# Designs tried in a protein design run: peptides against a protein of PDB entry 7BDX. Part 76

Target 1, 212 residues: chain A of PDB entry 7BDX
Amino acid sequence: EMGAAACTLLWGVSSSEEVVKAILGGDKALKFFSITGQTMESFVKSLDGDVQELDSDESQFVFALAGIVTNVAAIACGREFLVNSSRVLLDTILQLLGDLKPGQCTKLKVLMLMSLYNVSINLKGLKYISESPGFIPLLWWLLSDPDAEVCLHVLRLVQSVVLEPEVFSKSASEFRSSLPLQRILAMSKSRNPRLQTAAQELLEDLRTLEHN

## One batch from the design tools (peptide; made by RFdiffusion4, then SolubleMPNN)

Design b1_p12_8_s4 (from b1_p12_8, 7 letters changed)
Fold by OpenDDE base, seed 4:
Structure b1_p12_8_s4 (fold): chain B 212 residues (1-212), chain C 212 residues (1-212), chain A 12 residues (1-12)
Amino acid sequence: as target 1 above (212 residues)
Amino acid sequence: as target 1 above (212 residues)
Amino acid sequence: MEFLEELGKEML
């Protein structure tokens, strides 16, 4: 209970750039983000067989942790910190996104995807995550999720890859050969306007890249 | 572990007024400070018979909580919040200061006393805590502590009472009848310069009030 | 395309 409350407050205040700077300027940041990854991993591993109530203190705690990571990644110095000093956390997030089944822990997936998207704003971050083993298969696995928010955030991350020539060129062959085109086309017809738009834009970007 | 890390970060960033405002502006503040009091109380109750390692995660967690309360009380809106909306927490802090033995949990005592001192900056806060049952006996109990930092922060809180006529007038008789004058005189001869100064100033203030 | 920052929010 208390841990979840404290973490939730920290999440809330971390929406400020100055708070992110204060978090990262302290001697506790490295330890915090190291334990964050471990805690999130332990939580996901505990989901095997036990339907954890999504409203549990443990769930809220892990959501707050993922939210903090997202907010840190929203800031330039935070992206630099994550990419330079907390790569294990990024690796853990990628792993956990792979371990979670479709429809499982949607809120956590969204938060983790948001964090990776924020990391992808930085070319160094985008390079790092896109060069992670199984990254392209992971994106397609995540696009199979029934949740529109999960799919939206995956599409945004895919778009970060597609729009960066230096990254896309390295994966273009695998990307084109494995692209779930029918799934993305289905999303472009979604009743969810955000998902619809994101899928349409990605399809346009992909068509442009095929003609160049 | 993770809870202590998160709380420690929240403590660190709460040194900023803007962060305190952000904490208090959220819908989670009331719950957080309610659970804070309960957590601190549970910790102190658990000390009975078990020498908790002062360096334990639980100890660090509770220190961080007390530190957050102190930082909140340092800000005008934080004092107002504590006095108006978190009186139970103030009552708990007063209770815990009474329950702890001399030399026990010095760091926590100091943090709690600092929070009460910050609350005492506000006349409404000072009135509230000084009207708490057993407040004067509590001050003298705490002045019996062998730790110079504990004694210093007690003297500062005593001075807040003495220097506020509207508060001091209500307790002046009890204060004068129970004043551990010999103890304060001993502190005025301390090798700790901060304690020495605080004791001397208090003795001067008390003499001035006897002549008026 | 400009990348936009996304802040984590509690879902109400």
Scores: peptide ipSAE 0.020, ipTM 0.819, DockQ to the pose 0.131; fails the geometry check
Fold by OpenDDE base, seed 3:
Structure b1_p12_8_s4 (fold): chain B 212 residues (1-212), chain C 212 residues (1-212), chain A 12 residues (1-12)
Amino acid sequence: as target 1 above (212 residues)
Amino acid sequence: as target 1 above (212 residues)
Amino acid sequence: MEFLEELGKEML
């Protein structure tokens, strides 16, 4: 309980850029982010056995951790820190997104995807995650999720890849050959307006790239 | 481990007044501070059985909690919050200071005493703690500590009582009858310059009050 | 496109 409460407060205050700078400027940042991945991994591994209540202290703790990572990645110096000093955490997030089944741990997936999207704002971060083994298959795996918010954040991450020529060129063949076009077309007709828009924009971007 | 790391980061950033305001402005503050006391109490109760290493995760966690309370109490709105909404935590701190033997958990005692001193800056806070059952005996119990820093922070809290006529008048008889004058005189000759100064100042203040 | 930085929010 207490750890979850402390972590939730830290998450809330990490919405400030100055707090992110203070976290990163301290000697405790490396330890915190190294343990974060392990804690998240332990949580996801525990889900196969025991139905953890979504509102459990453990769930709240892990959501707060993922939220902190997202807020850190929302700041330029935070992105630099993650990409330079906490790559293992990024690897863990990618792994956990693969380990979770469609429809499983939606809230955690969304937070992790938001963190990866924020990391993708940095070209070095985008390169790192896009060059991770199985990244393109992972995107399609995640895009099979029944949850509209998961799919939205996947599409945003896909768009980050598509809109960066230096990154997209490396995976363009695999991307084009495996693209779940029918799924994206279905999303462009979604009742969720954010998902609909994201899918439409991605389809337009993809068409533009095919004509170039 | 992870909880201690998160709490340590929260402690570090809580040195900012704006972070304290952010903590208190959230809906999570009440829960956090209510659980804080329980966690500290559990830790102190566990010390009688198992020699917890001073550098354990549990120790770090509890020290961070006490540090957060101190930082919150260092801000006017934080003092108001503690005195109005988290009195149980203040009661717990007073209890734990009594439960710990002289020389036991020095670092935690110092942090807890610092928090109480900061609370004493608010007249309402000073009234609350000074009217707590056994407060005067508790001060003398703590003043028997072999640690100079513990004694220093006790003397500062004693001075807060002495310098507030509205508070001191209520306990003046008990205070005068039980005052460990020889101990304070010995502290006025301490090799610790901070302790020496605090003891000298308190002796001067006490003399001034006897002549009035 | 200016990527809008997203802050993690508590999902209600």
Scores: peptide ipSAE 0.019, ipTM 0.819, DockQ to the pose 0.130
Fold by OpenDDE base, seed 2:
Structure b1_p12_8_s4 (fold): chain B 212 residues (1-212), chain C 212 residues (1-212), chain A 12 residues (1-12)
Amino acid sequence: as target 1 above (212 residues)
Amino acid sequence: as target 1 above (212 residues)
Amino acid sequence: MEFLEELGKEML
């Protein structure tokens, strides 16, 4: 309980750039993000057994941790910190996104995907995550999720890859050969306007890349 | 471990007034400070048995909690929040200061005393804590501590009472009858310059009140 | 496409 309350407050205040800078300016940041990855991993591993109540202290704690990572990744120095000093956490997030089943822990997946998207704003961050083993298969696995918000954030992450020629060129052959086009086309017809827009934009970006 | 890391970061960033305002502006502050008191109480109750390592995760967690309370109490809106909405926490801190033996959990006592001193900056806070049952006996109990820093913060809290006529007048008879004058005189000869100064100032303030 | 920074919001 107390850990979840403290993490929730830390998450709330980490919505400020100055607070993120203060977190990163301390001597505890490295340890915190190391333990964060371990805690998130432990939580996801525990899900295979007991249907954890989504509103449990543990769930709230892990959501707060994922929220903190997202807020840190939302600012330039936070992205630099994560990509330079906390790569293991990024690796853990990528791993956990692969370990979670479609429809499992949707809220956590959304937060993790938001954090990866924020990291992808930085070319170094985008390079790091996109060069991770199994990154393209992971994107397609995640696009199989029934949740529109999960799919939205996956499409945004795919767009960040597609819109960066240096990154896309390295993966272009695998990307083209494995692209779940029918799934993306289905999303472009979604009743969710954000998902619909993201899918349409991605399809336009992909068409542009086929003509170049 | 993760709870202690999160609390430590929250403590660090709570040194900012804006962060304290953000903590208090959320919907989780009341619950957080309620659980804080319970957690601190649970920790102090656990000390009667096992010699908790001062560097344990639990100790660090409780120190961070006490540090957060201190930082909240350092600002006007934080004092108002504690005195209006978190009185049970203040009661708990007063209780725990009474339950701890001289020389026991010195760092925690210092943080708790600093928080009470910060609360005492506000007349409403000073009134609240000084009107608590056993407050004057508690001050003298705490002045029996062998630690100079504990004694310093007790003297500062005593000074806040003495310098507020409305508060002091209510306790003046008990205060005068129970004053550990010899102990304060001994502190005025301390090699610790901060303790020496605080004891000298208090003795001067007390002399001034005897002539009025 | 402009990359937008997204802050994590407390999930109620």
Scores: peptide ipSAE 0.025, ipTM 0.827, DockQ to the pose 0.163
Fold by OpenDDE base, seed 1:
Structure b1_p12_8_s4 (fold): chain B 212 residues (1-212), chain C 212 residues (1-212), chain A 12 residues (1-12)
Amino acid sequence: as target 1 above (212 residues)
Amino acid sequence: as target 1 above (212 residues)
Amino acid sequence: MEFLEELGKEML
């Protein structure tokens, strides 16, 4: 209980750039983010295969951790820190996104995807995550999620890859051969306006790449 | 482990006034400080009577909690919050300071005394803590501690009482009748310069009050 | 497209 409460407060205040800088300026940052990865992994491993999102202090704690990572990745110095000094955490997030079934732990998936998206703002971060083994299959696995918000954040991450020529060129063959086009087309007709827009924009970006 | 790490980071960033305001501006603050009191109490109750300061994640967690309370109390809005909305936490801190033996949990005592001193900057806070049952005996109990830093922070808290006529007048009879003058005189001769100065200043303040 | 930084806000 107390850990979840403290971590939730830390998450809330980490929405400030100054707080992110203060977190990273301390000698505790490396240890914190190392334990973060382990804690998130332990939580996901403790889930029964069929158990949906747990409304527990443990869940809230892990949500707060994922939120902190997202907020750190939202700042340039935070991205630099994660990509230079906490790659294991990024690897863990990628792994956990793969381990979770469609419809399982939706809120956690969203937060983790937001963190990866923020990391993708940095070219070095985008390179790192996109070169991870199984990254392309992982995107399509995640895009099969029934949750519109999960799918939205996947599409945004896909867009980050597509819009960076240096990154996209390396995976373009695998990307094109495995692209779930019908799924993305279906999302472009979603009743969710954010999902609809994201899918439509991605389809436009892909069309532009095919004509070049 | 993770809870202690997160709480330690929260403690570190709470040294900023803006972060304190952010903590208190959230809907989680009341619950957080309620659980803080309970957690600190549970820790102290778990200590064996003869066990000195524990170098554990649990200890670090409680130190961080006490540090957060101190940092909150260092800011005007934080003092107002504690005195108006978290009196139970203040009562808990007073109780825990009484429950700990001389020489036991020195670092925690220092942090708790610092928090009470910060609360004492506000007249309403000083009134509240000084009107707590057994407050005067508690000060003398704490002044028997072998640790110079504990004694220093006790003397500072005593000074806050002595320097406020509206507060001191209510307890002056009990204060004068129970004052451990020989102990304070011994501290005024301490090799610790901070303790020496604090004891000397208090003795001067007391002399001034006797001549008025 | 400029990448917008997203803050991990507490979800209701």
Scores: peptide ipSAE 0.022, ipTM 0.819, DockQ to the pose 0.130

## One batch from the design tools (peptide; made by RFdiffusion4, then SolubleMPNN)

Design b2_p13_1_s1 (from b2_p13_1, 5 letters changed)
Fold by OpenDDE base, seed 4:
Structure b2_p13_1_s1 (fold): chain B 212 residues (1-212), chain C 212 residues (1-212), chain A 13 residues (1-13)
Amino acid sequence: as target 1 above (212 residues)
Amino acid sequence: as target 1 above (212 residues)
Amino acid sequence: SELKEAVIAALKA
């Protein structure tokens, strides 16, 4: 409980750029983000057993950790830190996103996807993530999720790849051959306006790439 | 380990006034400070058994908690919050300072004393602490500590009482009758320059009160 | 694109 409470407060204050700088300016950041990955991995591995209540202290703790990673990645120096010094955490997040079934741990999945999106704002981060083994299949696996928020954040991450020629060119063949176009078209007709807009924008971006 | 790492980061960033405001501005602050007191109490109670390594993750966690309380109390709104909304935590800190033996948990004792000193900057806080049962005997118990940093922070807290006429007048009789004058005089000759100065200043303040 | 806006993970109340 105390750990979850402290971590939740840290998550809340990490919305500030100055707090992110303060977190990263110390010698403790590396250890924190290393253990963060391990903790998230342990939590996800525990889900194959007993139904961890989504509202458990452990769940809240892991959500706060994922929230902190997201908020660190929201800042330029935070992205640089993650891409340079915490690649294992990024690898862990990618792995965990693959390990989770559709509809499983929606909140955690959203937070992890938000963190990867923020990392993708940096070209170096986008390159690193997109060069991860199975990245394209992972995007489609995640896009099969029934949750609109999960799908929204997947579409945003896909858009980050599509809008970056240097990254897209490396995966363009696989992307075109495996693109779940019918799924994205269905999302462009979603009742969720954010999902609808994101799917429409991605379809427009893809059409532009077919003509260039 | 993860809890200690998160709490340590929260301690580090809590040195900022804006971070303290952010911590207190949410609905989670009350719960956090309530559990903080319980966690510190559980730790101190565990010390009567097996020698908890001072460098254990549990010790580091509790030190970080005490550091956060100190940093919250360093800010005007933080003092107001503690005095208005977290009095149980203040009572717990006073209790724990009494439960610890001389030389036991020096680092924790220093942090707790620093927090009480910061609370004493607010007259309402000073009144609350000084009206706690056994407050004057507690000061002398703590002043018997062999550690110079413990004694320094006790002297500073004593000075806060002595310099506030409205508080000192209520305890003046007990203070004069129980004052460990020889101990304070010995500290005024300490090799520790900070302890020496604090003891000299307190002796000067006490002399001024005898003439008024 | 440098124009991508980062997302902040809000604490759900």
Scores: peptide ipSAE 0.232, ipTM 0.854, DockQ to the pose 0.027
Fold by OpenDDE base, seed 3:
Structure b2_p13_1_s1 (fold): chain B 212 residues (1-212), chain C 212 residues (1-212), chain A 13 residues (1-13)
Amino acid sequence: as target 1 above (212 residues)
Amino acid sequence: as target 1 above (212 residues)
Amino acid sequence: SELKEAVIAALKA
């Protein structure tokens, strides 16, 4: 209970760039982000058993952790820290996104995808996550989610790959061969305007790349 | 482990006034400080049994909580919040300071005393803590501590009472009848310059009050 | 490259 409360407050204040700088400027940041991945992993592994109530203290704690990671990744120095010093956490987030089934733990998926998207703003971060084993299959696995917000954040991450020629060129063959085009086309007709726009933009970007 | 890490980071950033304002401006602050007292109480009650290693995750967590309370109390809006909305936490801190033996849990005592001192900067806070049952006996109990820093922070809190005529007048009879003058005189001869100065200043303030 | 705008995970109240 107390841990969730503390993490929630830390998450709230981590929306500030100055707070992110203060977190990372200390000697405790490395330990915090090292344990963060382990805690998130333990939570996801526990889901196969006892139905942890979504509003449990443990769930709230893990959501706060994912929120903190996202907010750290929103700032340039935070991205640099994650990509340089907390790669294990990034690997863990990628793993956990693969371990979760479509429709499972939607809120956590969204937060983790937001963190990966923010990491992708840094070219080094984008290279790191996109060169991870199974990254392209993972994107399509996640895009099978029935949740529109999960799919939205996947599309944004896909767009980050597509818009970087240096990154896209390395996976272009696999990307083209496995692209769930019908799924993306269906999303471009979504009633969710954010999902619709993201799918349409991605389709336009893909068309531009096919002509080049 | 993760809880201690999160609290430690929150403690670190709570040194900023803007962070304190952000913590208190949210809807989560009440819950956090409500649970904080319970967590600290549970820790202190557990000390009679298994020798919790001073460097345990639980100890670090409780130290971080006490540090956060201190930093919140360092800011005017934080004092206002504690005195108006978190009186149970103040009562808990007073209780825990009474439950701890001289020489026991020194670091926690110092942090709790610092928080009470910061609360005492607000006249409403000073009134609240000084009117608490057993407050004067508690000060003398704490002043029996062999630790110079515990004694220093007790003397500072005593000085806060003495310097406020409106507060001191209510307890002046009990204060004069129970004052450990020989102990304070011994502290005025301490090798610790901070303790020496605080004891000397308090003795001067007390002399001034005897002549008035 | 269009400056990707970072997303802040706001605490949903």
Scores: peptide ipSAE 0.144, ipTM 0.851, DockQ to the pose 0.025
Fold by OpenDDE base, seed 2:
Structure b2_p13_1_s1 (fold): chain B 212 residues (1-212), chain C 212 residues (1-212), chain A 13 residues (1-13)
Amino acid sequence: as target 1 above (212 residues)
Amino acid sequence: as target 1 above (212 residues)
Amino acid sequence: SELKEAVIAALKA
């Protein structure tokens, strides 16, 4: 209980850029993010089959960790730190997103996808994650999720790849051959206006790239 | 391990007034400080006899909690919060200081004494802690500690009582009758210059009060 | 528009 409470408070205050700088300026940042990855991995491995997110201290703890990573990645120096010094954490997040079943740990998936999206604002970060083994299949796997918020953040990450010509050109052949166009078209007709808009914008961006 | 790491980072960033305000402005502050007191109490109760501070994750966690309380008490709104909304935590700290043996958990004692000293800057806080049952005997018990840093922070807390006439007058009879004058005189001759100075200043303050 | 969307801060509600 106390660990989850402390980590939740740390998550809340990590919304400040100055707090992120203070976290990263300490001698303990590397160790903290290393243990963070291990803790998240242990949690996902402990889930039995299709068990949904437990309203437990352990779940809240892992959510707070993912929230901290997201808030760190929201800051320029935080993105630099993650890409230069915490690549193992990024690899862990990518792996965990693949290991979680559709509908499983929705809140955690959203937070992890938000962190990857924030990292993707850095060109080095975008290059790193998009060159990860199985990245394109992972995006389509995640897009099969029944949750609109998961799908929204997948579409935003896909858009971040599409909007970077240097990155998109490397995977363009695989991307075009595997694109779940019917799924994205279905999302463009969603009752969720945020998902609808994100799907429509991505479809427009893809059409623009086909004509160039 | 992860809990201790998160709490240690929270301790580090809590040195900022803005972070303290953010912690206290949330809906979780009351719960956090309630669990903090319980966690500290559980740790002290788990110590076997004269066992010294373990270099363990549990010890580091409790040290970080005490550090957070100290940093909160260093801020005006933090003192107000502790005295108005977390009196049980203050009672717990006073109790734990009594339960710990001389030489036991030196670092924890120092942090707890620092928190009480910071609270004593608030007149309401000083009144509250000085009116606690057994407060005067507790100060003399703590002054029997072989550690110079423990003794230093006890002397500073005693000085905070002596410097407040409205508070000192209520306990002046008990204070004068139980004052370990020989112990304080010995500290005024300490090789530790900080302890020496604190003891000398307190002796001067006490002499001034006897002549008025 | 080829502009990336703004970063998202993950705040616990």
Scores: peptide ipSAE 0.071, ipTM 0.839, DockQ to the pose 0.023; fails the geometry check
Fold by OpenDDE base, seed 5:
Structure b2_p13_1_s1 (fold): chain B 212 residues (1-212), chain C 212 residues (1-212), chain A 13 residues (1-13)
Amino acid sequence: as target 1 above (212 residues)
Amino acid sequence: as target 1 above (212 residues)
Amino acid sequence: SELKEAVIAALKA
């Protein structure tokens, strides 16, 4: 309970750039993000055995941790810190996204995908995550999720890859061979306007790349 | 471990007034400070049984909590919050200071005394803590501590009482009858310059009050 | 790439 309360407060204040700078300016940041990865991993591993109630203190604690990571990655210096000093955490997030089944831990998936999207804002972050083994299959695995928010954040991450020629060129062949085009086309007809727009924009970006 | 890491980061960023405002502006502050008191109480109660290593995760966690309370009380809106909305926490801090033996949990005593000093900066805070049952005996109990930092923070709290006529007048008789004058005189000759100065200033303040 | 807007993870009330 106390840990969840502390993490929740830290998550709330981490929306400020100055707080992110303060978190990273201390000598405790490295240890914190290392333990964060381990804690998130332990939580996901525990789900195979006991259906953790979504409202549990443990769930709320891990959501707060994922929220903090996202908010750190929202800031330029935070992205640089994660890509330079907390790569193991990024690898853990990618692994956990692969380990979770469609529809499982939707809120955590969304937060982790938001963090990866934020990391992908700079070229170094995008290069790092896109060069991760199994990254393209992971995107399609995640796009099979029934949740519209999960799919939306996957599409945003795909768009980050597609809009960066230096990254996209390295994966273009695998991307074209495995692209779930029918799934993306179905999303472009979604009643969810955010998902619909994101799918339409991605389809336009993909068409532009085929004609060049 | 993860809880201690989160609380340590929250403690670090709570040195900012804007962060204190953000902590208090959320709907989680009341719950957090309520659980904080309970956690600190549970920790102190555990000391009678097992000598908790001072470097334990639990000790560090409680130190961070006490540090957060201190930093919240350092800000005007934080003092107002504590005195209006977290009186039970203040009562708990006073109780725990009474329960701890001389030389026991010195670092925690210092942090708790710092928080009470900060609360005493405004008249409402000073009135609240000084009207606590057994407050004057508690000050003298704490002044029996062999640690110079504990004694220093006790002297600062005593000075806050002595410098406020509206508060001091209510306790003047009890204060005069129980004052450990020989102990304060010994501190005025301390090799610790901070303790020496604080004891000298308090003796001057007391002399001024006897002549009025 | 610098034109991408970062997402803040808001605490749900």
Scores: peptide ipSAE 0.228, ipTM 0.853, DockQ to the pose 0.026

